Peptides against a protein of PDB entry 4GXB. Designs and how they scored, part 38

Target 1, 277 residues: chain A of PDB entry 4GXB
Amino acid sequence: VPTEEVSLEVLLSNGQKVLVNVLTSDQTEDVLEAVAAKLDLPDDLIGYFSLFLVREKEDGAFSFVRKLQEFELPYVSVTSLRSQEYKIVLRKSYWDSAYDDDVMENRVGLNLLYAQTVSDIERGWILVTKEQHRQLKSLQEKVSKKEFLRLAQTLRHYGYLRFDACVADFPEKDCPVVVSAGNSELSLQLRLPGQQLREGSFRVTRMRCWRVTSSVPLPSGSTSSPGRGRGEVRLELAFEYLMSKDRLQWVTITSPQAIMMSICLQSMVDELMVKKS

## One batch from the design tools (peptide; made by RFdiffusion4, then SolubleMPNN)

Design b1_p12_5_s3 (from b1_p12_5 with F9Y K12L)
Fold by OpenDDE base, seed 3:
Structure b1_p12_5_s3 (fold): chain B 277 residues (1-277), chain A 12 residues (1-12)
Amino acid sequence: as target 1 above (277 residues)
Amino acid sequence: EFENPEAFYDLL
């Protein structure tokens, strides 16, 4: 692609648009710096955020596809998909809420965290009781951003990424699940027929390994499940988990977001390593 | 929860 100046749209978690002028040859960090400059985010806070490729769903929600890597050209990465559904989103890229303290010291950082948190609550990524929701709304009405965040930090799945409904082979084969990543775990929420909502927690510290695989379903002459187009690539995340002492078991999640899940796992592990150093 | 209560060991 020839090097040209282009206008690139980057979205915040709440769908707010940030337009930046960049080169088509600008790498992820260059674009991130341009976004930071546009927002007046100080340079020392840039590292707390990342650019993500997402697919915007019909309801305006974001399905996270992957984190943009350092070597990527964000303009090319998003435009090469030839679909307006794909967007670039700015989001915080750390898991430990302790890092919120650093970001919240700056007005712009505070605003970014606030906007993200409001969006995550509205999307049901952060789980709230009716009472908590009332308290959050009161704080939002008062525009008490710091207090809002402090309350939000105590909520279930604060800082998690929620994935689209998918399928796992645990606890049963072809079990519908909702996966969320955060707090050094994968949370699998499921409801079996006639049962209450159940949650399985898979701590990354108990994962021996994980992998992403891609497969093309063979044209089975039998009943095509109506929803999968012929020839659609099936992505799976598999991890080997310590279920008990000396007992490892593979768990496999079938999801178009398997790549993003694996990125989250790696990112959580990396953060734990940094925290221990 | 799906974890065995005895799965308290960390690998990392």
Scores: peptide ipSAE 0.211, ipTM 0.859, DockQ to the pose 0.045
Fold by OpenDDE base, seed 1:
Structure b1_p12_5_s3 (fold): chain B 277 residues (1-277), chain A 12 residues (1-12)
Amino acid sequence: as target 1 above (277 residues)
Amino acid sequence: EFENPEAFYDLL
């Protein structure tokens, strides 16, 4: 691709648009630096954020596709998809809430975390009780961003990334689930017929390994489930989990976001390794 | 397949 100056749109978690002038040949870090400069985010805080490729839904929600890699050219990565639904999003890229302390020391960092957290609550990614929601709204009305974040940090699934509803083979085959990644785990929320909402926790420290597979369903003459076109690539994340002492079991999640789930697993493992080092 | 280097560390 010839090197040209282009305007690139990068979204914050709340849908706020940041327009940056970059080169088509600029790599992910170059674009991230341009976004940081536009926001007046200090250079020492850039490493706490990443650029993600997402699909914007009709309701304005984001379905995370993948994290942009260092070697990628964000302009090319997003425009090559030839669909306006694909966007680049800036989001925090660490899992441990302890790193929020570093980011919150700066006004811009604080604003980014606040906007992301508000959005995550509004989208139901962070789980809140009625009373907690009332407290959060009161703090939001007062524009007390630090206090808001401190309360939010205590909430269930704070810092998690929530995926679109998908299917797993746990606890039974073809079980509808909502997967969330955070705090060194995959959380699987499920509601079996006639039952209350259940949550299964899969800690990464109990995963021996994982893999992503892609398959093309054979044209089976049977009515495929409504919504998957005949012949669409099926992505699966499978991980081998230590269910009990000396008992490993494969768990398989069927999701278009299987790649993103794998990226989250790797990222959580990497962060754990850094903390031990 | 990705092997997890952090597997079972908290179980030892």
Scores: peptide ipSAE 0.446, ipTM 0.915, DockQ to the pose 0.067
Fold by OpenDDE base, seed 2:
Structure b1_p12_5_s3 (fold): chain B 277 residues (1-277), chain A 12 residues (1-12)
Amino acid sequence: as target 1 above (277 residues)
Amino acid sequence: EFENPEAFYDLL
């Protein structure tokens, strides 16, 4: 692509549009800096955020595809897909809520975290009781962003990324699950027939390794995934997990978001390494 | 396959 000045749309978690003028040759960091400048986010807080490629669903929800890498050209990455459903989203890129303290000290940082958190609650990514929801709404009505975030930080799956419904081979083969990544874990929520909602927690510190694989399904008649055409690439995330003392077991998640899940795992591991250094 | 450098550190 020739180097040209272009207008690029970057979305916040709440769907707010941020238009930035960038070069088609600008890398991810250049675009991120442009977005930060547009928002008046200070330079020292830029590192707490990343750009993500997402697919916008019909309901306006975002299906996270991947994090944009440093060498990527965001304009090219999004436009090359030739589909209006693909968007670039700005989101916080750390997992430990302790880092919220740094970001919340700045008005713009606070607003970004607030908007993200409101959106995550509205989308059901953060799990709330009826009473908690009432409290959150009251704080939202009062525009008490700091208090809202402090309450939100105590909620189940605060800071998690929720994935689209997919399939895992745990606890049973072809089990429908909802995966969420956060707090150095993958949470697998599932409901087996006649059973209550169950959650499996897979801590990254108990994962020996993980991998992403791609396969082309053979035309076997069981099109179990609604909407996958014949011959679509199946992505899987597999990780080897320490289930008990001296017992490793592979868990495999079949999801179009397997790449994003692996990015989350790596990111959580990287953050743990940084904390130990 | 990605080996996890943080594997089992909290268990050792």
Scores: peptide ipSAE 0.446, ipTM 0.914, DockQ to the pose 0.068
Fold by OpenDDE base, seed 4:
Structure b1_p12_5_s3 (fold): chain B 277 residues (1-277), chain A 12 residues (1-12)
Amino acid sequence: as target 1 above (277 residues)
Amino acid sequence: EFENPEAFYDLL
């Protein structure tokens, strides 16, 4: 692609648009720096955020596709998909809420975390009770961003990324599940017919390994599920999990977001390694 | 396949 100056739209978690002038040849970090400059985010806080490729749903929700890598050209990565549904989103890229303290010291950082957290609550990524929701709304009405975040940090699935509904082979074959990644785990929420909501926690420290696989389903004769077009690639995330002492078991999640799940696993592992060093 | 270097550290 010839090097040209272009206007690139980057979204915050709440859908707020940030327009930056960049070169088509600018790499992910260059674009991130341009976004930071546009927001007046200081350079020392840039590393707490990343750019993500997402698909915007009809309701304005984001389906995370992947994190943009350092060598990528964000303009090319998003425009090559030739669909207006694909967007670039700025989001925090760490898992430990302790790092919020560093970000919250800056007004812009505080605003970014606040906007993300409000959005995550509104989208049901962060799980709240009725009473907690009332308290959060009161703080939001008062625009008490620091107090809002301090309360939010105590909530279930704070800092998690929630994926679209998908299928897993655990606890049974073809179980519909909602996967969330955060706090060094994959949380699998499931509701079997006639049963209450259940949650399984898969800690990354109990995963020996993981892999992403892609397959093209063979046209099985009868059940043309109308929605899967002929030749859609099925992505799966499989991880080998220590269920109990000396018992490893493979768990497989079938999801279009398997790549993003794998990125989250790697990112959580990387953060754990940094904390131990 | 990605091997997890942090595997089982909390169990050792």
Scores: peptide ipSAE 0.452, ipTM 0.916, DockQ to the pose 0.067

Design b1_p12_5_s4 (from b1_p12_5 with F8I F9Y K12L)
Fold by OpenDDE base, seed 3:
Structure b1_p12_5_s4 (fold): chain B 277 residues (1-277), chain A 12 residues (1-12)
Amino acid sequence: as target 1 above (277 residues)
Amino acid sequence: EFENPEAIYDLL
């Protein structure tokens, strides 16, 4: 691709648009720096954020596709898909809420975390009780961003990334589940017929390994999920998990977001390694 | 929970 100056749109978690002038040949870090400069985010805080490729749904919700890698050209990565549904999103890229303290010391960092957290609550990624929601709304009305974040940090699934509804082979074959990644785990929420909502926690420290596979379903029997056309690529995330003492079991999640899930797993492991060092 | 808290398998 010839090197040209272009206007690139980067979205915040709340859908706010940030327009940056970049070169088509600019790599992910170059674009990230341009976004940071546009927002007046200090250089020392850039490393706490990443650019993600997402698919914007009709309701404005984001389905995370993958994190943009360092060698990628964000302009090319998004435009090559030839669909207006695909967007680039800026989001925090760490898991431990302790790192919020560093980011919150800066006004711009605070604003970014606040906007992301508000959005995550509104989208149901962070789980809140009625009373907690009332408290959060009160703090939001007062525009008390620090206090809002401090309360939010105590909430269930704070800092998690929620995926679209998908299917797992656990606890039963073809079980509908909602997967969330955060706090060094994959959380699988499911409701079996006639049962209450259940959550399974899969800690990354108990995953011996994981892999992503792709397959093309054979045109066989009618049990195509209603939303997938014939011949669509099926992505699966499989991980081998220590269920009990000396018992490893494979768990497989079938999801178009399997790549993003694997990226989350690796990212959580990497962060844990940094903390132990 | 589907995790067994009594079993520790630290990959790190």
Scores: peptide ipSAE 0.085, ipTM 0.769, DockQ to the pose 0.051; fails the geometry check
Fold by OpenDDE base, seed 2:
Structure b1_p12_5_s4 (fold): chain B 277 residues (1-277), chain A 12 residues (1-12)
Amino acid sequence: as target 1 above (277 residues)
Amino acid sequence: EFENPEAIYDLL
């Protein structure tokens, strides 16, 4: 692609549009810096955020596809897909809520975290009780962003990224699950017929390894699962998990977001490594 | 396949 100046749209978690003028040849960091500048986010806080490629659903929800890598050209990455459903989203890129303290010290950082958190609650990514929801709404009405975030930080799945409903082979084959990544774990929520909601917590520190695989399903005659066209690539995330002493078991998640899940795993591991250093 | 350097192998 020839180097040209273009207008690139970057969305916040709440769908707010940030338009930046960049070069088609600008790399991810260049675009991120442009977005930061547009938002008046200070340079020292840029590292707490990343750009993500997402697919916007009909309901306006975002399905995270992957994090944009440093060498990527965001304009090319999004436009090459030739679909308007794909967007670039700015989101915080750390897991430990302790880092919120650094970000919250700045007004723009605070606003970004607030907007993200509100969106995550509204989308059901953060799990809230009725009472907690009432409290959050009260704080939102008062525009008490700091207090809102402090309360939110205590909530279940705060800071998690929730994935689209998918399938896992745990605890049973072809089990419908909702996967969320955060707090150095993958949380698998599932409801088996006639059972209560169950959650499996898979701590990354108990994962020996993981892999992403892609396969093309053979044209089997029968049941097109809703949403997979004939010939759609199946992505799977498999991780080997220490279930108990001396017992490793593979868990496989079949999801179009398998790549994003693996990125989350790597990111959580990386953060743990940084904390140990 | 990605090996996890943060895996707690002493639990094995």
Scores: peptide ipSAE 0.321, ipTM 0.828, DockQ to the pose 0.073; fails the geometry check
Fold by OpenDDE base, seed 5:
Structure b1_p12_5_s4 (fold): chain B 277 residues (1-277), chain A 12 residues (1-12)
Amino acid sequence: as target 1 above (277 residues)
Amino acid sequence: EFENPEAIYDLL
């Protein structure tokens, strides 16, 4: 692609548009710096955020596809898909809420975290009780962003990434699940027939390994997923989990977001390693 | 396949 100056749209978690002028040859970090400059985010806080490729759903929700890699060209990565449903999103890229303290010290950082958190609550990524919701609304009406975040930090699945409904082979074959990643775990929420909502927690510290696989179903094969056309690529995330002492078991999640799930696992592991050093 | 260096099995 020839090097040209272009206008690139980057979205915040709440759908706010940030327009930046960049070169088509600018790498992910260059674009991130341009976005930071546009927002007046200081340089020392840039590292707390990343750019993600997402697919915008009809309801305006984001389905995270993957994190943009360091050597990618964001303009090319998004435009090559030739679909307006694909967007670039700015989001915080750490898991430990302790890092919020560093970001919240800056007005722009505070605003970014606040907007993201409000959006995550509205989308049901962060789980709230009726009373908690009332408290959050009151704080939002007062525009008390710091207090809002402090309360939000105590909520279930704060800082988690929620994926689209998918299928797992645990606890039963072809079990519909909602997967969320955060706090060094994969949370699998499921409801079996006639049962209450259950949550399975898979801590990354009990995962020996994981892998992503892709396959093309045979034309004669029944598509197990309603709405997937025959011949669409099937992605799976499999991880080997320590279920009990000396008992490893593979768990497989079938999802178009398997790559993103794997990225989350690696990111959580990386953060744990940094904390130990 | 990605191996996890942070795997801790003695927690069981």
Scores: peptide ipSAE 0.319, ipTM 0.830, DockQ to the pose 0.067
Fold by OpenDDE base, seed 1:
Structure b1_p12_5_s4 (fold): chain B 277 residues (1-277), chain A 12 residues (1-12)
Amino acid sequence: as target 1 above (277 residues)
Amino acid sequence: EFENPEAIYDLL
């Protein structure tokens, strides 16, 4: 692609649009720096954020596709998909809430975390009780962003990424689940018929390994389940988990977001490694 | 397949 100056739209978690002028040849870091400059985010805080490729749903929710890698050209990555549903989103890229302290010291960083957290609560990614919701609303009305975040940091699934409803083979085959990644785990929420909501926690430290596989379903003559066209690529994330002492078991999640899930796993592992060093 | 280096301590 010839090098040209273009206007690129980057979204914040709340859907706010940030327009930046970049070159088509600018790599992910170059675009991230341009976004930071546009927002007046200090250079020393850039590393706490990343650019993600997402698909915007009809309701305005984001389905995370993948994190943009360093060598990628964000303009090319998003435009090559030839669909307006695909967007680039700026989001924090760390898992440990302790890093919020560094980001919150800056007004712009504080605003970014606040906007993201409000959005995550509104989307149901962060789980809140009725009382907690009342407290959060009160703080939001007062525009007390620091206090809002401090309360939010204590909430269930704070800092998690929530994925679209998908299917797992745990605890039963073809079980509908909602997967969330955060706090060095995959959380699988499921509701079996006639049962209460259950949550399974899979800590990354108990995952020996994981893999992503892609398969093309053979045209089986049997009636396509209503949502997947006969020719769509099936993505799966499989991980080998230590269920008990000396008992490893494979767990497989079937999801179009399997790649993003694997990226989250790697990112969580990387952060744990940094903390040990 | 990605091996998890952080799992080694918990698996032993």
Scores: peptide ipSAE 0.302, ipTM 0.826, DockQ to the pose 0.075

Design b1_p12_6_s1 (from b1_p12_6, 6 letters changed)
Fold by OpenDDE base, seed 4:
Structure b1_p12_6_s1 (fold): chain B 277 residues (1-277), chain A 12 residues (1-12)
Amino acid sequence: as target 1 above (277 residues)
Amino acid sequence: GSEEVFENPVFE
């Protein structure tokens, strides 16, 4: 692609549009800096955020595809998909809520975290009780952003990234699950008809390894999941988990977001490594 | 098919 000046749209978590003028040859960091400048986000806070490739669903929800890598050209990465459903989203890229303190010290950072958190609650990524929801709504009406975030930080799955419904072989084969990544874990939620919500928590520190596999299923005649056309690539994330002392077990998640899940795992591992250092 | 494996350095 020839180097040209283009207008690139970057979305916040709440769908707010940020338009930036960039070069088609600008790399991820260049675009991120342009977005930061547009928002008046200080340079020292840029590192707390990343650009993500997402697919916008019909209801406006975002299905995260992957984090844009440093060497990528965001304009090319999004436009090459030739679909308007793909968007670039700015989101915080750390897991430990302690880093919120650094970001919240700045008005723009505070606003970004607030907008993201409101969106995550509205989308059901952060789990709230009725009473908690009332309290959050009251704080939102008062525009008490700091207090709102402090309350939100105590909520279940605060800071988690929620994935689309998928399938896992845990606790049983072919279980429909909702996976969420955060707080150095993968949470697998299962709700069977007429049953209570069940959750499996898989801490990253108990994962020996993980793998991402891609395969093209052979046209087997039987159970085509209604949404997967014949010939679509099947992605799986599998991790070997320490279930108990000296007992390792593989858990496999079948999801088109397997790559994103792996990215989350690596990101959580990296953050833990920094803390150990 | 393709496979990518990641070893976890923080495995306890």
Scores: peptide ipSAE 0.633, ipTM 0.966, DockQ to the pose 0.811
Fold by OpenDDE base, seed 5:
Structure b1_p12_6_s1 (fold): chain B 277 residues (1-277), chain A 12 residues (1-12)
Amino acid sequence: as target 1 above (277 residues)
Amino acid sequence: GSEEVFENPVFE
């Protein structure tokens, strides 16, 4: 692609559009810096955020595809997909809520975290009780952003990334699950007909390894999976988990977002490594 | 088909 100046749209979690003028040859960090400059986010806070490739769903929610890598050209990465449903989103990229303290000290950082958190609650990524919801709404009406975030930080799945409904082989084969990544774990939520919500928590520190597999199923006369056509790529994330003392078991998640799940695992591992050093 | 495996350095 020839080097040209272009207008690139980057979305916040709430769908707010940030237009930046960049070069087609600008790498991820260059674009991120341009977005930060447009928002008046200070340089020392840029590292707390990343750019993500997402698919905008019909309801306006985002299905995260992957994090844009350092060597990528965001303009090319998004435009090459030739679909308007694909967007670039700015989101915080750390997991430990302790880092919120650094970001919240700045007005722009505070606003970004607030907008993201409001969106996550509205989308059901953060789980709230009726009473908590009432409290949050009250704080939102008062525009008490710091207090809002402090309350939100105590909520279930605060800071988690929620994936689209998919299938896992745990606790049983072909279980419909909703996977969320955060707090150094993968949370698998399952609701079977007539049953209460069940959650399996898989801590990253108990995963020996994980793998991403891409496969093309053999042509069959019948499509068994809804929404899966013949010859469609099947993505799976599998991790080997320490279930008990000296007992490792593979858990496999079948999802188009398997790559993003793997990226989250790596990101959580990286953050833990930093803390360990 | 393809497979990529990641070893976890923080495994305990």
Scores: peptide ipSAE 0.633, ipTM 0.966, DockQ to the pose 0.810
Fold by OpenDDE base, seed 2:
Structure b1_p12_6_s1 (fold): chain B 277 residues (1-277), chain A 12 residues (1-12)
Amino acid sequence: as target 1 above (277 residues)
Amino acid sequence: GSEEVFENPVFE
């Protein structure tokens, strides 16, 4: 691709558009720096954020596809897909809420975390009780961003990334689940008809390994997930989990976001490694 | 098909 100056749109979690002028040859970090500059985010806080490729759904929600890699060209990565539904999103890229303290010290960082958190709550990524919701709304009305975040940090699935509904073989085969990644775990939520919401929590520290598999399903009479065309690539994330003492069990998630899930796992592992270091 | 396996260094 010839090097040209282009306008690139980067979205915040809430859908706010940030337009940056970059070169088509600019790598992920270059684009990230441009976005940071546009937002007036300090250089020392850039490392707390990453660019993600997402697919915008009809309702405006984002389905995370993957994190943009360091050597990628974001403009090329998004435009090569030849679909307007694909967007680049800026989001915080750490898991430990302790790092929020560093980011919140800066006005722009605070605003970014606030906007993301508000969006995550609105999208149901962060789980709130009625009373908590009332408190959050009150703080939002007062524009008490720090207090809002402090309360949000205590909420269930704060800092988690929620994936689209998919299928897992846990607790039984072909279970419809909603997977969320955060706090060094994968949360699998399941609601069966007439039953209470069930959650399986899988801590990363109890995963011996995981794998991503790409396959082309044979036209088997099995109910193709609604929306998957014949011959569409099937992605699976499987992890070997220590269920109990000396009992390892594979759990398999079938999802178009399997790659993103794996990226989340790796990211959580990396962060844990830094903490051990 | 393709498979990529990741070993977890923080496995306890």
Scores: peptide ipSAE 0.632, ipTM 0.966, DockQ to the pose 0.801
Fold by OpenDDE base, seed 1:
Structure b1_p12_6_s1 (fold): chain B 277 residues (1-277), chain A 12 residues (1-12)
Amino acid sequence: as target 1 above (277 residues)
Amino acid sequence: GSEEVFENPVFE
């Protein structure tokens, strides 16, 4: 792609559009800096955010595809897909809520975290009780962003990324689940017929390893699994988990977002490594 | 098919 000046749209979590003028040859960091400048985000806070490639669903929700890597050219990465449903999204890229303290001291950082949190609550990524919802609405009406965030930080799945409904082989084969990543864990939520919502928590520190597998299923006489046509690429995330003392077991998640899940795992591992140093 | 494996350095 020839080097040219282009207008690139970057979305916030709430769908707010940020237009930046960049070069087609600008790498991820260059684009991120341009977005930060447009928002008046200080340079020292840029590192708390990343650019993500997402697919916008029909309801306006975002399905995260992957984090844009440092060597990538965001303009090329998004336009090469030749679909308007793919977007670039700015989102915070750390997991420990303690880092919120650094970000929310700045007006722009506070606004970004607030907008993201409101969106995550509205989309059901953060789980709230009726009473908590009432309190959050009251704070939102008062535009008390700091207090809103302080309350939100205590909520279940605050800071988690929620993935699209998929399938896992745990606790049973072909079990429909909703996976969320955050707080150094993968949360698998499932609702079996006639049962209440169940959650399985898989802590990263109990994962010996994980793998991402890409395969093309052979044409079977059976109809394709729900939501996938015959011949479509199947992505799986599998992790070897310490279930009990000296007992390792593989858990496999089949999802188009397997790559993103792996990126989350690596990111959580990296953050834990920093804390241990 | 392809496979990428990641070892976890923070495994306990």
Scores: peptide ipSAE 0.632, ipTM 0.966, DockQ to the pose 0.802

